# Designs tried in a protein design run: peptides against a protein of PDB entry 3KDP. Part 13

Target 1, 230 residues: chain A of PDB entry 3KDP
Amino acid sequence: PFLIFIIANIPLPLGTVTILCIDLGTDMVPAISLAYEQAESDIMKRQPRNPKTDKLVNEQLISMAYGQIGMIQALGGFFTYFVILAENGFLPIHLLGLRVNWDDRWINDVEDSYGQQWTYEQRKIVEFTCHTPFFVTIVVVQWADLVICKTRRNSVFQQGMKNKILIFGLFEETALAAFLSYCPGMGVALRMYPLKPTWWFCAFPYSLLIFVYDEVRKLIIRRRPGGWVE

## One batch from the design tools (peptide; made by RFdiffusion4, then SolubleMPNN)

Design b1_p9_3_s4 (from b1_p9_3, 3 letters changed)
Fold by OpenDDE base, seed 3:
Structure b1_p9_3_s4 (fold): chain B 230 residues (1-230), chain A 9 residues (1-9)
Amino acid sequence: as target 1 above (230 residues)
Amino acid sequence: TLPILEGLP
């Protein structure tokens, strides 16, 4: 998010506080939950393959898969951001280079894509209105990420939801997202304005995409053991 | 009102 903010000079899509809430709030319990995840049933049954060559290739491919998932997460957040701004009169093309004028408190006549003028206060309201649903979008996408992380090869349907700590992590990040979205004064304290409940569904296509992507990946690995996808 | 805040107190 921050790289695109710098490169494209768009209004800030995700505030620093919301980034900290993701990194420290939503990712911490999931990371702990993965440490307690039961070893995949087939990993324990496989004799140690040649530990030097087979581990390095697998670690690289896993790292690439997680990198791709992270890119889909970021795309989900940006999609939500662009939808909200477009619904408020700012088309994506118009946001390019707008940051300088957007963040200037002395410019009170910034025009949207339809020629409507926006005061600094109005612009900050819409910006902070984007922070909450961007955050919630990341949380909803993280549901899929956490679920797929349970296994390397087996389908989630084969492994099941046995890790109670993972389930607790999913609950915690969701509860945090709800708290930050609906607690009175959160807009002033954290620059996270309240979220209309319907916006929670904006991320669902991306969460589903990640889930389907990983299930297809795992299916390919199961059908072609030792292939370039493992 | 911003569409995202519509119907919220």
Scores: peptide ipSAE 0.010, ipTM 0.582, DockQ to the pose 0.484
Fold by OpenDDE base, seed 2:
Structure b1_p9_3_s4 (fold): chain B 230 residues (1-230), chain A 9 residues (1-9)
Amino acid sequence: as target 1 above (230 residues)
Amino acid sequence: TLPILEGLP
């Protein structure tokens, strides 16, 4: 998220403190849950027939868990960010390079994509309004990502929700998201303004698409063992 | 009013 913010010079999609809360609060428990799921799923207990292939499997699982999930989360968050700003008159193309004028408190006539002028205060309200649903979107995407990462090859419907640590992680991150979104003072402390409960559903289509994509991927792997999709 | 904040207390 921060890299795209620097490269594109867009308004800040997520505050630094909120990013730290994601990294420490929402990523640690899921990472632990995935480590336990990998140990339970006997992916490792099949005797290493070939130490080179097992190391590659572990590196691929780690790359999937930390690399691909993190990228999907960032994409989901940016999706919500662009939706909110577009609904408030700022189309994605118009946001490119806008940060300098956006963050200038002396410029009170920043135009949106439709020619409406925005004061500094109005711009900061919409910016900080994006922070909370970005964070919530990460949590909602993580629900799907954690569920799909339970196995490399099996459908979620075949393995079920047996990992108690995963269920605890999903509960903890959801409780944290609710706390940070609705606790008094979070707007001042974290620049996370409260959001309507309906905005929790903004990421659901994206999470569903990722879930369906991964289930299709796993189905292909099961039908064609040793394919390039593995 | 910003659509995301409409109806928040």
Scores: peptide ipSAE 0.015, ipTM 0.584, DockQ to the pose 0.523; fails the geometry check
Fold by OpenDDE base, seed 4:
Structure b1_p9_3_s4 (fold): chain B 230 residues (1-230), chain A 9 residues (1-9)
Amino acid sequence: as target 1 above (230 residues)
Amino acid sequence: TLPILEGLP
């Protein structure tokens, strides 16, 4: 999020402190859960292979899975960010390069995509309104991603929800998201304004698409081992 | 009112 904020020069989609809360709070338990589930699925069910090569392969698979999850999460967050801003008159194309004028408190006539003028205060309300849904979207996408990324090859339906640590992680991240979204003072402290409950569903179509895509991918991998989809 | 804030207490 912050990298795209810098590169695209768009209004800040998510606060740095909130990103740290995601990375350290939301991602740690899922990370542990994936490490355990991968150990259970790939190591414990397979004959002991060479411990050095299996660790390296596992670390690479974990690193690749986390890298992909992080990219998907970012995409989901940005999807919600762009939806919210578009609903408030700022189309994605208009946001490119807008940050300079957006963050200037002396400019009170920043035009949206429809020619409406926005005061600095109004812009900051919209910006901070995006932070909470962005965070919540990451959490909601993480639900799907964590479930699908249990293994590179196995379907969620085949593995089920047997990993208690994963279930706990999903609960913890959801509780954290609710806390950050609805606890008094979070708007001031973290620049995360309260979230209308309906916005929790904004990421669901995206999560579903990712889920379906990954299940189809896994299905193809299982049916055609060694294919280009692997 | 911002659509996202509509109906917040």
Scores: peptide ipSAE 0.009, ipTM 0.563, DockQ to the pose 0.464
Fold by OpenDDE base, seed 1:
Structure b1_p9_3_s4 (fold): chain B 230 residues (1-230), chain A 9 residues (1-9)
Amino acid sequence: as target 1 above (230 residues)
Amino acid sequence: TLPILEGLP
């Protein structure tokens, strides 16, 4: 998000506080849940594998999968950002290079894509209105990540939702997202304005895309062990 | 009103 903000000179899509909430709040419990599930799976089912080669291959595969998933997550967040700004009169093409004028407090006549003039205060309201939905989009996409990370090879439908820690992680990140989105004072304290509950569904296509992508990947791995998709 | 805030209680 920050790289695109610099390169495209668009209004800030995700605030520093929301980034910190993702890194410290939403990602921590998922990471712990995955660490416990790996430890439990490794203790219960290890056939004697060569611990060095199988760990390295597995870490590389996980890193590549997470890298691809992370790109889809970022795309989901940016999609939500562009939808919100477009609904408020700022089409994506108009946002390119707009940051300099957008962030200038002395310019109170920045035009949107329809010729409407926006004051500095109005622009900051719509900018901060993007922060919460971007954050929520990441949380909703992370639901898919948590679910797909339960298995390396088997379908989620085969292994099921037996990990209580993962279910707790899903609940915690959702509760945190709801708290940050709807608790009074969050707009002033964190620059996270409340959002309509319907905006939670904006991320669902991307969450579904990640889920389908990983299920297809796992299906290919099961059918072609040692293929390039491993 | 911002569309995202419309209909919030």
Scores: peptide ipSAE 0.010, ipTM 0.505, DockQ to the pose 0.538

Design b1_p9_4_s1 (from b1_p9_4, 7 letters changed)
Fold by OpenDDE base, seed 2:
Structure b1_p9_4_s1 (fold): chain B 230 residues (1-230), chain A 9 residues (1-9)
Amino acid sequence: as target 1 above (230 residues)
Amino acid sequence: DLVAEALAL
């Protein structure tokens, strides 16, 4: 998110405080819950990791986490962001380079894609209105991410949802996301303005995509052990 | 007002 904000000079899609709420708020309990996940049924049939040659965090894990799943998550967030701005008259192409004028308090006549002029206050309302749906989008795609992290090779359907702490984590992060989104004063405290309930559904296709993508990946690994996908 | 506007966006 922040890289695209710098490179494309678009209005800020997600606030720094909101990012901290993801990293420290919504992700902590889910991440801890994975420590309580039951071992995969075939784990004892695998060779132990060689501690001298095999890294705990390898290039394949980084590629999967940041290069694949993380990119789908980012795309989901940006999709929500661009939809909201487009509904408010700012088409994606018009946002390129707009940041400088967008963030200038003295410019009160920034035009949208339809020639409507926007005051600084109006622009900031729209910007902060994007932050909360982007945040919620990340939480919704994190549901899929957490569920796929239950296993490396087995399907989630083979593993099942027996980890009660993980289930609790999913409810906790969702409840926290709702609290941060709708609690009075969050607009002032966190720059998180309330969102329409319909925006919670905007991320669902991406969450499903993450889940299906990983299940297909795991299926390929099970059918072709020792392939480049492992 | 800000909340109403944000909900109208």
Scores: peptide ipSAE 0.011, ipTM 0.460, DockQ to the pose 0.347
Fold by OpenDDE base, seed 5:
Parts: structure tokens; C-alpha cells; sequence
Structure b1_p9_4_s1 (fold): chain B 230 residues (1-230), chain A 9 residues (1-9)
């Protein structure tokens, strides 16, 4: 989000407060829950890791987590952001370079894609209205990310959903996201304005894409051991 | 952390 904010000079897609709510709020219990996941059925058939050559965090894990799954998550967030701004009169092409005028409190006549003028206060309301749905989009794609992290090679359907702590984590992060989004005073305290319930569904295609992508990856690994995908 | 860093970018 911040890289695209800097490079494209668009209005801020995700606020610092919402990032802190992800890092310190919604991700903690889910991450801890993975420590309680049962071993995969084939673990005793795998060769032991060489502690001198094989890192726990390798380039392949970084590429999968940040380069593949993280990019799909970012695309989901940006999709929600662009849809909200388009519904408020700001088409994606019009947002390029708009940041300078958008963030200037003395400019009260910023035009949208339809020639409507927006005051500084109106623009900031729309900006903060994007932050909460972006945050919720991240939580929805994190459901898929957490579920795919249950296994390295086996399908989630083979592993099952037996980890009660992980199930609790999914409910906790969702409940926390709903609390932060809809509790009275959150707009003042956290600049998290309430979102329409329909915005929760914007991330569902991306969450499904993450899940399908990882299941296909795991299927390829099971059919072709030692491939570049492993 | 990993997801948030990718999302902070």
C-alpha cells in the first residue's frame, strides 16, 4: 500500500492505525494457533532437514509468502479501495498524481472524474472510509492464508479442520474486525469509519483464489516431487 | 507480520 501510495501518488489506501490493528490485533491469535496444528500424515516419510544447509526461512518460503500470496492479498485490498473510490466519483486513472492536491487542506475544489468538487473534509471522510474496508479485506484474505498454512504438502481436505485453536482464531479475528469497524466512537478514536456490510464480500474472490492457488500448488508437489514448485 | 509487510508495501 505505501509503495503504491508513493509511486503512483494516490490517496492513502491503508492508514497506519489499520496496519497496527492487523499486526497487533487480527494476526496474533491466528499465528499462535499454527503452533498447535497436528503433524502431516507423511512427515515420517520426508528426509530430515540439514541444519547446516537448510534454513527454516528460505528463499522459496519468502517467495511463496511475500511474492505470491502477499501480492494476491494486496490486489484484494487495492480492488476494494478502487471500487469504493469509483463509487464516490473517483475513477482509478483520476487518482494517479491526485495525492498532492488531495492532502492539501487549503484546496477545497478538487474535482472528481465527473467534475464534482470535493472539500478537504469530504475527501478525508472518503479516504478514511476506504481504510476500514481495506482492513476487512485483509482479514478475509487472511482466512485463506491461515487455512493454507495448516499444511506444507497435504491438502487441507486431507488434514481437516481439527485444530480448535485455529478455528477460535478465525472467529476472534473476524469478531475483532467487526468490533473495530462498527463500534461507536471508532471513527473518532481510530479513524475507522463504519463500512457497508456489502464490502465484506469484495475480498471473497481473492480469498478463494488464494485457497485454490495453494491447493493446486500442493497437488503439483504431490504428483511431481522435487519440482521447482516444491 | 509477513502479510502485514506485504500489505504495508
Amino acid sequence: as target 1 above (230 residues)
Amino acid sequence: DLVAEALAL
Scores: peptide ipSAE 0.025, ipTM 0.686, DockQ to the pose 0.029; fails the geometry check
Fold by OpenDDE base, seed 3:
Structure b1_p9_4_s1 (fold): chain B 230 residues (1-230), chain A 9 residues (1-9)
Amino acid sequence: as target 1 above (230 residues)
Amino acid sequence: DLVAEALAL
């Protein structure tokens, strides 16, 4: 989000406060829950990691986490952002380079794609209206991310959903996201304006895509051990 | 107002 904000000079897609709510709010309990996950059924067939040669964080993990899953998560968030701005008169092409004028409080005549002028206050309302759905989109995509992180090789259907702490984490992050989105005063306190319940569904295709992608990846790994996909 | 519609619960 922040890289595209800088490179494309678009209005801020995800606020600093909303990022903190993800990193320190919704992600902590889910991440901790993975420590309580049952070992995969094939764990006893794997050699112990060599602590001198085998890194805990390797190129494959970085490629999967940032290069694959993280990119799909970012695409989901940006899709929601562009849809909301387009519904408010700002087409994606018009957002390129708009940041400088968008963030200037003294410019009260910023035109949208249809020639409508927007005051600074109106623009900030639209920006903060984007932050909450972007945040919720990330939470919904994180459901899939957490579920796929249960296993490295086995299907989630083979592993099952027996980790009660993980199920609690999914409930907690969702409840926290709903609380931050709909509690009165959150627009003032956190710059998180309420969203229509329909915005929760915008992330579902991306969450499903992540899940299907990882299950297919794991299936390929199981069928072709030692392949380039592993 | 499109903004008001986006904010509607």
Scores: peptide ipSAE 0.009, ipTM 0.469, DockQ to the pose 0.327
Fold by OpenDDE base, seed 1:
Formats: sequence, structure tokens, C-alpha cells
Structure b1_p9_4_s1 (fold): chain B 230 residues (1-230), chain A 9 residues (1-9)
Amino acid sequence: as target 1 above (230 residues)
Amino acid sequence: DLVAEALAL
């Protein structure tokens, strides 16, 4: 989010407070829940890693986590951001370079894509209205991310959803996201304005894409051990 | 305001 904010000079897609709510709020319990996951059915049939040659965090894991899944998550967030701003009169092309005028409190006549003038206060309301749905979008794509992290090679359908702590984590992160989105005073306290319930569904295609992408990846690995995808 | 300023940096 921050890289695109700097490079494209767009209005801030995701606030620092919302990032902290992800890192310290919604992600902690899900991450801890993975420690309680049952071993894959074939784990005892695999050779142990060589601790001298095999890194725990290898280039492939980084590529998968940040280069593939992380990019799909970011695309989901930015999709939500651009849709909200477009619904408020700011088309994606018009947002390019707009940051300087957007963040200037003395400019009260910033035009949208339709020639409507926006005061500084109105612009900040729209900006902060984007932060909450972006945050919720990240939580929804994290459902898929957490579920795909249950296994390295086996399908989630082979592993099943027997980890009660993981199921609790999915409930907790969703409940926390709903609390932060709808609790009175969150707009003042966290700059997280309430979102329409329909915004929860904007991330579902991306969450499904993450899930399908990983299941296909795992299927390829199972069929072709030692391939470039593994 | 401070968070917005810190983010504008």
C-alpha cells in the first residue's frame, strides 16, 4: 500500500492504525493457531530437512508468501480502494498525482472526475471511509491465506478443518474486524469509519482466487515432485 | 492529524 501511495501519489489507501490493527489484532490468533495444526499424513514419509543446507525461510517460501499471495492480497485491497473512490466520484486515473492537493488543508475546491468540488474535510471522510473496507478486505483474504497455510503439500480437503484453534482464530479475526468497523466512536478513535455490509463481499473473489491458486499449486507439487513449482 | 502527517511523510 505505502509503495503505491509514494510512487503514484494517490490518497492514502490504508492508514497506519489499520495496519497496526492487522499486525497486532487480526493476525496474532490465526498465526498462533497454526502451531496446533495436525501433521500432514505423509510427514513421517518425508526426509527431515538438512539444518546446514535447507533454510526454514527459503526463496521459494518468500516468493510464495510475498511475491504471489501477498500480491493477490494487495490487489484485493486496492480493488476495494479504487471502487470506493470511484463510487464517490474519483476515478482511478484522476487519483494519480492527486495526493499533494488532497492532503492540503488550505485547498477546499479539489475537483473529482465529474467536476464536483470537495472540501478538505469531505476528502478526509472519504479517505478514512476507504481505510475500513481495505482493512476488512485484508481480513477476508487472510481467511484463505490461513487455510492454505494448514498444509505444505496436501490439499486442505485431505487435511480437513479439525484444528479448533484455527477455526476460533477465523472467528476472532472476523469478530474483531466487525467490532473495529461498527463500534461507535471508532471513526474518532481509529479513523475507521463504518462500512456498508456489502463491502465484506468485495474481497470474496480474491479470497477464492488465493485458495484455488494454492490448491492448484499443491496439486501440481503432488503430481510432479521436484518441479519448479515446489 | 498527527497520524495523517506521519503517513504523508
Scores: peptide ipSAE 0.018, ipTM 0.600, DockQ to the pose 0.033; fails the geometry check

Design b1_p9_4_s2 (from b1_p9_4, 6 letters changed)
Fold by OpenDDE base, seed 2:
Structure b1_p9_4_s2 (fold): chain B 230 residues (1-230), chain A 9 residues (1-9)
Amino acid sequence: as target 1 above (230 residues)
Amino acid sequence: DLVEEMLAA
């Protein structure tokens, strides 16, 4: 998100403090919970990895985690961001290069896509209105990401949801997200203005996409062992 | 304000 903010010179889609809340707040417990995940049912049927040649973190894992899943997460966040700004009169094309004028407190006549002028204060309200839904979008997508990380090969339906710590992690991150989104004073403290409950659903298609994508990937791995997808 | 200044720079 921050890279696109710099490259495209768009209004800030996700605040730095909000990013810290993701990294330190919502991601920690879920990540730890994976250490308590049950072994896949077929783990004992697999040959042990060669510790000299087989890396625990390989190029495929990095590509999957950051290249594929991370890209879908980013797309989900930006989708929410663009929808909110469009509903407030700022179409995506109009946002390109707008950052300089957007962040200038002395410019109080920034025009939207429909010719309406926005004061600095009004613009910042809209910007901070985007931060919370973007954050929530990431959390909702992380639900799917965490669930798919339970297994390497088996379907989630084969593995089941037996890890109570993981389930607790999902509730914890959701509760934290709700707290940060709706607690009084968060707009001042974290620049996270409260969001309409409907914005929680904006990420659901992307969460579903991640889940379906990974299940299909795992299905291919099971049907064609030793393929390039593994 | 500080974050805004840092991002504006």
Scores: peptide ipSAE 0.008, ipTM 0.434, DockQ to the pose 0.030
Fold by OpenDDE base, seed 3:
Structure b1_p9_4_s2 (fold): chain B 230 residues (1-230), chain A 9 residues (1-9)
Amino acid sequence: as target 1 above (230 residues)
Amino acid sequence: DLVEEMLAA
């Protein structure tokens, strides 16, 4: 989000505070829960990793985490961002290069795609209105991301959902997201304005996409061991 | 306005 903010010079799609809430709040318990995940059924059939030659974090893992799953996650967030801004009169093409004028407190006549003028205060309300749905979108996508991280090769349906700490993590991150979205004063304290409940569903297609994509990937790996997909 | 709807929810 921040890279696109810089490159495209668009209004800030995800606030710094919301990023901190993701990194330190919603992701922490789920990440810790993975340490308690049951080993895959075939783990004893694999040769032990050679610590000198086999990297714990290899290029394939980086490609999956950042190149594939991370991109789908970012697309989900940006989709929500662009929808909200479009519904408020700012079409995606109009946002390109708008950041400089958007963030200027002394410009109170920034025009939207329909020629309506927006004051600085009005623009910031819209921006902060985007932060909460973007945040929630990330959390919903993280549900799928966490679930697919349970295994490297086996399907989630083969592994099951026996990790109680992981299940707790899913509820915790969801409860935290709801708290930050709906608790009175969060708009002032965290620049996270209240969220219409319907926005929770905007991320579901992306969460499903990640889940299906990874299950298909794992299926291919199981059917064709040693392939380029692994 | 979408903003008003979101704030009212």
Scores: peptide ipSAE 0.008, ipTM 0.401, DockQ to the pose 0.300
Fold by OpenDDE base, seed 1:
Structure b1_p9_4_s2 (fold): chain B 230 residues (1-230), chain A 9 residues (1-9)
Amino acid sequence: as target 1 above (230 residues)
Amino acid sequence: DLVEEMLAA
């Protein structure tokens, strides 16, 4: 998000506070929950990892985590961001290069895509209105990400949802996201303005996409071991 | 303010 903010000079899509809430809040318990996941059903049929040659975190895993899943997650967040700004009169093309004028508190006549003038305060309200939905979008996408991380090869349907700590983690991150989105004073304290409940559903297609993508990937791995998709 | 500080750095 920050890279696109710099390169495209768009209004800030995700605040630093929201990033901290993800890294320290919503991601902690879910990540820890994976330590309690049951072994895959075929683990005893697999060759042991060679600790000298087989990296714990290999390039393929990094490519999946950051290159594929991470990019889909980012696209989901940016989609939410662009939709909110478009609903407020700022089309995506108009946002390019707008940051300098957007962040200048002395410019109170920044025009949207329809010629409406926006004061600095109005612009900051809509910006901070984007931060919360972006954050919630990440949390909703993280549901799928956490679930797909249960296994490397087996389908989630084969593995099942028996890890109660993981289920608790999903509940906890959702409850925290709801708390940060709807608790009075969060707009002042965290610059996270209240979220319309409908925005929770904006991320669902991306969450489903991640889930389906990974299940298809795992299916290919099971059918063609040693392929480039692994 | 934090963003401005980060951008100024």
Scores: peptide ipSAE 0.008, ipTM 0.485, DockQ to the pose 0.026
Fold by OpenDDE base, seed 5:
Structure b1_p9_4_s2 (fold): chain B 230 residues (1-230), chain A 9 residues (1-9)
Amino acid sequence: as target 1 above (230 residues)
Amino acid sequence: DLVEEMLAA
């Protein structure tokens, strides 16, 4: 998010505090829960990896985590960001290069796409209104991310949802997201303004996309072992 | 202090 903020000079889509809430808040319990996941049913039928050539962290894993899933996750967040700003009068094209004037507290007549003027305070309210839904979007997408991480090859439907710690993690991250979004004073303390409940649904298509994408990938691996997608 | 600076930005 910060890279696009710099390159496109758009209003800040995700604040530092919200990033910390993701990294230190919502992701910890889910990440720990993966250590308790049961082995896949076919693990004993697989050949052992070659310790000289096969790294634990390989290019395919990095590509999957950061290049594929990470990009879909980012797209989900930015989609929510652009929708909120568009509903408040700022179309995506108008946001390009707007950051300089947006962040200037002495400019109180920044125009939106419809010619409405916005004060600095009004702009910051809208900006911080974007941070919470962006955060929640990441959490909703992380549901799919966590579930697909249960297995390397088998479908989630083959593996099942037997890991009680993982299930607890899903509830914990969701409860934390709701707490940070709706607890009184969070707007002042964390610059996380409350969001309309409808914003929780904005990420669902992306969460579904990640899930379907990974299930298709795993299906291809099962049907064509040794392919480049493994 | 760091959090306050981040919130002020």
Scores: peptide ipSAE 0.009, ipTM 0.516, DockQ to the pose 0.037

